# Peptides against a protein of PDB entry 3V4L, part 105

Target 1, 386 residues: chain A of PDB entry 3V4L
Amino acid sequence: GQPLAKDKVALLIGNMSYWEHPKLKAPLVDVYELTNLLRQLDFKVVSLLDLTEYEMCNAVDEFLLLLDKGVYGLLYYAGHGYENFGNSFMVPVDAPNPYRSENCLCVQNILKLMQEKETGLNVFLLDMCRKRNDYDDTIPILDALKVTANIVFGYATCQGAEAFEIQHSGLANGIFMKFLKDRLLEDKKITVLLDEVAEDMGKCHLTKGRQALEIRSSLSEKRALTDPVQGAPCSAEALVRNLQWAKAHELPESMCLKFQCGVHIQLGFAAEFSNVMIIYTSIVHKPPEIIMCDAYVTDFPLDLDIDPKHANKGTPEETGSYLVSKDLPKHCLYTRLSSLQKLKEHLIFTVCLSYQYSGLEDTVEEKQEVNVGKPLIAKLDMHRGL

## One batch from the design tools (peptide; made by RFdiffusion4, then SolubleMPNN)

Design b2_p15_1_s2 (from b2_p15_1, 8 letters changed)
Fold by OpenDDE base, seed 4:
Structure b2_p15_1_s2 (fold): chain B 386 residues (1-386), chain A 15 residues (1-15)
Amino acid sequence: as target 1 above (386 residues)
Amino acid sequence: MEKTEVVSTAPVLPE
């Protein structure tokens, strides 16, 4: 019979906004596109952008809590990285220059922990450079891996080689994701699917002789990303996993705010990623005596590091949101919260209505505080170390 | 024809 997954869980990390390293562009699009594809494959997807070392560790720990016997686990990483002695290191956004293994996450350590969960399939998709870091002389003592015969690595590039982005019209894909996305939904053994992606990359004139996919696998069974999930969660652990994932993806409900002047504002929320939310405000009712009326959001928690200069934009794109802009209401003011993993408390902020009456020179302000609880990934309390 | 540029994601390590 076709193999069944007990469940399917994916962690996607895209690091772009490095502090001490060149900024990347592709991880934004690649994580977003892969998230949408994996959701069509019935994966529970956690998608995270721009994580520090500590935040990456916590994201991996939370991902490991979602893994159990017969669960399919997929880890995707796009960002800076290196490979020393056959160990792959993912570079956090706060990594120093030069970085070392102590500043980075070792993928083979994550694999060890995934094997302890008795997973049905372990897939690693690593869209990063695999050059040696000569500033890191540390030989990692890795514990011996278990023989689970359920492991697949897709490396976007060869050992010792660079990974590349394709920049076009202000958007970029990683070379790997450009070809992976066209095949990912195919009902094929994951190693066969990746081999076809490798062939497609090898035929492309842009990538030929620059980047080649490396597949490393110990997959004894015909496992596919299309493999159906087993029916209703039968274990307490499966119920907990489903609830934990659902909590991490719960948006605040849209609110209708009523001001004393008779203006009504719609406050709405959209998820771009598990740690990235867009807040939007729109005027849904205005008395005719009010000639000008704008609804600003302000007074965000300091932990979110929101620059007021980037808040309350007339377009989603001016906030840095290019991907979800089609699904957003038009004629709003938009604010992008890109670091929801940093939120320790409830998301409390102020909606400030600025308005002017016909025949009055002075602007009037009314304010309402809004508490939306912990949105999206902030519900997992990723800052609580286990 | 919009220029498709292929850009390395390699970090710039100190010389």
Scores: peptide ipSAE 0.214, ipTM 0.769, DockQ to the pose 0.706
Fold by OpenDDE base, seed 1:
Structure b2_p15_1_s2 (fold): chain B 386 residues (1-386), chain A 15 residues (1-15)
Amino acid sequence: as target 1 above (386 residues)
Amino acid sequence: MEKTEVVSTAPVLPE
């Protein structure tokens, strides 16, 4: 019979905004496009951008809590990375220069923990460099992996080689995601799908002789990302997994704020990623005696590190939100919260209405505090270890 | 013609 997944869970990490390393661009688009494709494949997807070491550890721990017997687990990483002695290291955004294994997440350690969960399939898609780090002399003594015959690695590049992105004038994918996205929905054994992606990448004149996909697999069964999820969640663990995923994706409800002057504001929320939310404000009612009014958001929690210069923009693109702008209401002010993983408390902020009456030169301000609870990934309390 | 640049995602380690 066709193999069934008990459930399907994916963690996607895209690191771009490194503190001590070159900034990347492709991970933004790659994580977003892969998220949308995996959702069409009935994956529960957590998508995270720009994680510190601590935040990456917690994201992996939360991902491992979603894994159970017969669950398909997929880890995607796009960012800086290295490979020492056949161990792959994902580099967090706060990694020092030079970094060592102690500053990085070892993929083979994550694989060990996934094998302890008795997963049905383990897929690693590693869009990172595989050069040796000569500043890290540590030989990880990894315990022997269990023989589970359900492991697939798709490395964006060969051992000791670099991975590349294509920079255009606009948004572009990394080389790996550019070809992966065209085949990801195909009903094929995952190793066959990746082999076809490797052939497509091999035709790319830009990376010919510089980057090639490497597939490492022990997968003995015909498993595909298209494999159907086994019917209604009958186990307590499946209900917990569904609840945990739902919490990580719950947006605040849209609010209608009423000011004393009679102005009504619509406050809305959109998810770009599990840790990235757009807040938007619009004037939905204005008394005729008010000639001008604007609704600003301010007084965000300090943990979010919101620069006021990037808040309250006339377009989503001016906030750095290029991907969800088509799905957003037009004619709003937009603010991008890019670090929701850092939120320890409730998201409390101020909506400030600035307005002017006809025939008065003086601007009047009214303020209203808004509490939207913990949005998206902030519900998972990823900070409980600090 | 949009200039297509191929950029490495390799970190820059000290020399």
Scores: peptide ipSAE 0.226, ipTM 0.774, DockQ to the pose 0.768
Fold by OpenDDE base, seed 2:
Structure b2_p15_1_s2 (fold): chain B 386 residues (1-386), chain A 15 residues (1-15)
Amino acid sequence: as target 1 above (386 residues)
Amino acid sequence: MEKTEVVSTAPVLPE
């Protein structure tokens, strides 16, 4: 019969805003495009940008809580990385320069933990460099992996080689994602799909002799990313998994705020990623005696590190939101919250209305505090280890 | 033709 997944869960991490290393561009687009494709494949996707070591560990722990017997697990990583002694290390954004294995996440350790969950399929898609780090002389003693015959690695590049991005008109894609996205929805065994992606990459004049896909697999069964999920969650664990994922993807409800002057503001929310939310404000009603009015958001929790200079922009693009701008309402002020994983408390902020009456030169301000609870990934309390 | 540039994602480690 066709193989069935008990469920399908993906963790996608894109690190680009490094503190001590060169900034990347591709991970933004690559995580977004892959998220949309995996959602069409009925994956429960957690998509995270710009994680510290601690935040990456917690994201992996939360991902492992979503795994169980016969579940398909997919880990995608785009960012800086290295490979020592056949072990792949993902580099967090807060990693020192030079970094070592103690500052990084070992993919083979994650694989060990996934094998303990008796997963139906383990897919790793690693869009990172595989150069040796000569500053890390540690030989990791990894425990022997179980023989599960359900492991697939897609490495964006060869052992000891670099990965590349293609910059075009200010947007950049990873070379791997450029070819992967065109085939990801195909009903093929995952190793066959990746082999076709490798052929497409090998035919491209831009990538030929620079980057080649490497496939490492023990997959004995015809498993595909298109494999259907088994019907309604019958176990308590499956119900908990579904509820946990749903909580991590719940947006605040859109609000209509009414000010004393009679101005009405629409406050709306959009998810760009599991840890990135756009807030938008619009004037939906204005009394005729008010000649000018603007509604801006301020007084965010300090944990979010919101620069007021980047808040309340006339376009989503001016906030750094290039991907969801087409799905947002027009003629708003936009604010991008890019670090929702750092939020320990409820998201409380102020909506400020600045307005002017006809025949008065002075501007008047009214303020309302808004509590939207814990949005998106902030519901997982990824800080519980402090 | 918009100029497509291929850029390495390699970290720059100290020499």
Scores: peptide ipSAE 0.223, ipTM 0.777, DockQ to the pose 0.670
Fold by OpenDDE base, seed 5:
Structure b2_p15_1_s2 (fold): chain B 386 residues (1-386), chain A 15 residues (1-15)
Amino acid sequence: as target 1 above (386 residues)
Amino acid sequence: MEKTEVVSTAPVLPE
């Protein structure tokens, strides 16, 4: 029969804004495009940008809670990385320079934990360098992996080689994602799909002799990313998994705020990633006696590190939101919350209405506090371990 | 023609 997935779950991590290392650009676009493709494949996708070591550990732990017997698990990582003794290490944004294995996440440890869940397919897509880190002399004693025929690694590059991004004047993919995205929706065995991506990458004049896709697989079964999800959740565990995923994707409802002056504000929310939300405000009603009015958002939780200079922009692009701007309402003020994983409490903020009456020189202010609960990834409470 | 540059994603470790 056609193979069935019990469910399909993906964790996508894109690290770009390193503290002690060169900043990357491609992971933003790569995570976004891959998220949209995996959603078309009926994956439950958690997409996270710019995670610390602690935040990466918690994201992996939450991902592992979504895994169960016969579930398809996909981990994508784009960022800095290294490979020592056949162990792949993902580098968090807060990693020191030089970093060591103690500052990084070992992919083979994650694989071990995925094998304990008896997953139906384990896919690792590692868009990172595979150079040796000579500052890390630690040989991880990995426990023996279970002998399973359900593991696929797609390494963006060969052992000991570098991965590359395309720097263009605009948004561009990494080399791996550039070719992967064109084939990802094909109804093919995942190893056949990745082999075709490897052939396409091998024809690229930009990376010929610099980067080549390496596929490692034990996959003896015909498993594809297109494999249908088994119908309605038949187990309590499947219901819990669906609820846990739904929590990580719950946006606040759009609100109509009414001010005492008779101005009405629409407050709306959009997800760019699981940890990145856009807030937008628009004036939907203004009394004729009010000649000018603006609605600003302010007084955000300190945990979010929101610079007021980047808040309340006339365009999404001025906030650093280039990917979802087409899907947002026009003629708003926009604020990008890029670190929702840091939110410990409810997202409480102030909507400040600044307005002027006809025939008065002075600007009047009216404020309303808004509590929107825990949006998106903030519902998983990734900080409860501190 | 916008200049396409291929840049390594390798970290810069101390020499």
Scores: peptide ipSAE 0.215, ipTM 0.768, DockQ to the pose 0.751

Design b2_p15_1_s3 (from b2_p15_1, 8 letters changed)
Fold by OpenDDE base, seed 1:
Structure b2_p15_1_s3 (fold): chain B 386 residues (1-386), chain A 15 residues (1-15)
Amino acid sequence: as target 1 above (386 residues)
Amino acid sequence: METTEVVSTAAALPE
């Protein structure tokens, strides 16, 4: 019979806004496109951008809580990385220069923990460099991995080599994702799918002799990302997993705010990633006596590091939101919250209405406080322990 | 002509 997944769970991390290292661009697009494809494959996807070491550890811990016997686990990482002694290290955005293993997440340690969950399939897609870090002399004594025969690694590059992104004038994928996205929905054994991606990448003249896909697999069964999820959640654990995933993707409901002057504002929310939300405001009703009227959002929690200079933009693109701008209402003011994983409290903020009456020169302001609870990933309380 | 630049995702480790 066709293999069945008990469930399918993916964690996608894209690190691009490094503090002490070169900034990347491809992880933004790569995580977004891969999220949409994995959702079509019935994966429960958590997508996270720009994580610190602590936030990456917590994201992995929450991902491991979603794993259980016969669950398919997929970890994708795009960012800086290195490989020492066959161990792959993902570099957090707050990593020092130089970084060491103590500042990074070891993929083989994550694999060990996934094997303890008795997963049906473990897929690692590592879109990072595999160059040796000569500043890290740590020889990790890894315990011997269990023989589970269900592991697949897709490395964007060969051992000791660099991975590349294509920088155009616009948004572009990394080299690996550029070819992976065209085949990801194919009903093929995952190792066969990745081998076809490797052949397609091998035809790329830009990276010929610089980057090649490496596949490492112990997968003895014909498992595919297209394998159907086993029917209705029969276990308490499956129900908990579904609820935990749903919490990480719950947007605040759209609100209609009414001001004393008779102006009505629509406040709306959109998810770009599990930790990135767009807030948008629009004037839905204005009395004729009011000639000018704008609705600004302000007074965000300090944990979010919202720069007011980047808030309340006339377009999503001016906030740095290029991916979801097609699905957003037009003629709003837009604010991008890019660090929802830092939110310790409820998202409370102020909506400030600035308006002018016909025949008065003075601008009038009215304010309303809005509490939207914990949006998206903030419901997981990933910051537990700080 | 859109200039296609191939950029390494390697971290800038000190030389």
Scores: peptide ipSAE 0.223, ipTM 0.782, DockQ to the pose 0.784
Fold by OpenDDE base, seed 3:
Structure b2_p15_1_s3 (fold): chain B 386 residues (1-386), chain A 15 residues (1-15)
Amino acid sequence: as target 1 above (386 residues)
Amino acid sequence: METTEVVSTAAALPE
């Protein structure tokens, strides 16, 4: 019969905004596009940008909680990385310069933990450099991996080589994702799909002799990302997993705020990623005696590091949100919350209405505090240890 | 013409 997945779960991490290292651009688009494709493949996708070491560890732990016997697990990483002694290290955004294995996440350790879950398929897509880090002489004594015959690595580059992105004036994919996205929905064995991606990438004049896809696989079965999820979750564990994932993707409901002056504000929320949310405000009703009014959001929790200079923009693009702008209402003020993983408490903020009456020179302000609970990934309490 | 630049995703380690 056709192989069935018990469930399909993906963790996608894109690190770009490094503290001590060159900033990247491609991971933004790559994580977003891959998220949309994997959702079409019935994956439960957690998509995270710009994680610290601690946040990456917690994201992996939460991902591992979604894994169980016969579940397909996919880990995608785009960012800085290195490979020492055949071990792949993902570099968090807070990694020092130079970084070491103690500051990074070892992919083979994650694989070990996935094998303990008796997963049906383990896919790693690593869009990172594979150069040796000469500042890290640590030889990880990894325990012998179990012989599960269900492992696939897609490395964006060869061993000891660099990965590249294409920088345009606009948004562009990394080289690996550019070719992966065109084939990802194909009903093919994952190793065959990746081999076709490797051939397509090998035809690219930009990457010829610089970057080539490497596939490492022990996959003995015909498993595809298109493999259907086994019917309705019958186990208590499957129900818990579904609830946990749903909890991590729950947006706040849109709110209609009514001010004393008679202005009504629509407050809305949109997810860009599991840890990135756009807040938007629009004036839906204004008394005729009020000539001008704006609804600003302010007083965010300090944990979110929201710079007021980047809040309340007239376009999503001015916030750095280029991907979901088409799906947002027009004529709002937009604020991008890019670090929802850092939220320890409920998202409480102030909506400040600034307005002017006809014939009065003075601006009047009214404020309302809004509590929207824990949005998206903040419901997982990824920072419970801090 | 938008100049397409191919940029390495390698971290700049100290020399």
Scores: peptide ipSAE 0.221, ipTM 0.781, DockQ to the pose 0.783
Fold by OpenDDE base, seed 2:
Structure b2_p15_1_s3 (fold): chain B 386 residues (1-386), chain A 15 residues (1-15)
Amino acid sequence: as target 1 above (386 residues)
Amino acid sequence: METTEVVSTAAALPE
């Protein structure tokens, strides 16, 4: 019979905004497009951008809590990385220059922990450079991996080689994601699918002699990302997993705020990623005596590091939100919260209405405090160890 | 022809 997954869970990490390293661009688009494709494949997807070492550790721990016997686990990483002694290291955004293994997450350690969960399939898609880090001579003593015959690595590049992004005048994918996305929905054994992606990369004139996909697999069964999820959650663990995932993806409800001047504001929320939310405000009713009226959001929790210069923009793109702009209402003011993983408390902020009456030169302000609870990933409390 | 540039995602480690 066709293999069944008990469930399907994916963690996608895209690191771009490095503190001590060159900034990347491709991980934004790559994580977003892969999230949408894996959702079409009935994966529970957690998508995270720009994680510190601590935040990456917590994201992996939360991902491991979603894993159980017969669950398909997929880890995707796009960012800086290296490979020493056959161990793959994902570089957090706060990694020093030079970084060492102590500042980075070892993929083989994550694999060990996934094997302890008795997962049905373990897929690693590593869109990072695999150059040796000569500043780290540490040979990690890793415990021997179990022989589970269910492991697949797709490396964007060969050992000791670089991964590349395609820069156009706009947003573009990394080279690996460019080819992976075209085949990811195919009902094929995952190793066959990746082999076809490798062939497509090998035929491309841009990648030929620069980047080649490496597949490392112990997968003995015909398992595909298209494999159907086993029906309704029958275990307490499956119910907990579904509730944890649902919590991490719950948006605040849209609100209609009413001000004393008779202005009504719609306050709305959209998810770009599990840790990235767009807030938008629109004037839905204005008395005729009010000639100018704008609704600004301000007084965000300090943990979110929101620069007011990047808040309340006339377009989503001016906030750095290029991907969800088509799905957002038009004629709003937009604010992008890009670090929801840092939120320790409820998201409380102020909506400030600035308005002017006909025949008065002075602007009037009214303010309302809004509490939206913990949105998206902030419900998982990824800070419990600080 | 849009100039497609292929850029490395390698970290600039010190030489």
Scores: peptide ipSAE 0.209, ipTM 0.778, DockQ to the pose 0.692
Fold by OpenDDE base, seed 4:
Structure b2_p15_1_s3 (fold): chain B 386 residues (1-386), chain A 15 residues (1-15)
Amino acid sequence: as target 1 above (386 residues)
Amino acid sequence: METTEVVSTAAALPE
């Protein structure tokens, strides 16, 4: 019969905004596009940008809590990385220069933990360099992996080679994702799908002789990303998994704020990623006696590290939100919260209405505090392990 | 012609 997944769960990490390393661009688009494709494949997707070492560890731990017997697990990583002695290391954004294995997440350790969950399929898609790090002389003593015959690695590049991104004037994919996205929805054994992606990438004149997809697999069954999820969650564990995922993806409800002057503000929320939310404000009603009126958001929790210079922009793009801008209402002020994983408390902020009456020179301000609870990934309390 | 630049995602480790 066709294989069934008990459930399908994906963790996607895109690291771009490195502190001590060159900034990347492709991971933003790659994580976003892959998220949308995996959602069409009935994956529960957690998508995270710009994680520290600690935040990456917690994201992996939360991902492992979503895994269980017969669940399909997919880990995607786009960012800096290296490979020493056949071990793949994902580099967090806070990694020092030079980084070492102690500053990085070992993919093979994650695989070991996934094997302990008795998963139905383990897929790793690693869009990172596989060049040796000569500053890391540590030979990690990894425990022997179990023989589960359900493992697939798609490496964006061959061993000892670099991975590349295509930098255009606009948004562009990494080379791996550029070809992967065209085939990801195909009802094929995952190793066959990746082999076709490897052939397509091998035809690319930009990467010919520079980057080649490596497929490493121990997959004895015809497993596909298209494999249907087994029907209604009958187990307590499946219900818990569904609730845990839902909890991590709850947006705040849109609010209508009424000010004493008679101005009404619509406050809305949109998810760009599991840790990235756009707040937008719009004037939905203004008395005719008010000639100028703007609604700003301010007084955010310090844990979010929001630069006020990047808040309250006239376009989503001015906040750094290029991907969801089409799905946002127009004629708002936009603020991008990119670090929801850092939020320890409820998201409390102020909506400040600045307005002017006809025939008065003085600007008047009214303020309302808004508590939206813990949005998206902030509900998982990824910081509790300190 | 938009110049397509292919950029390595390798970290600039010290040489």
Scores: peptide ipSAE 0.206, ipTM 0.774, DockQ to the pose 0.752

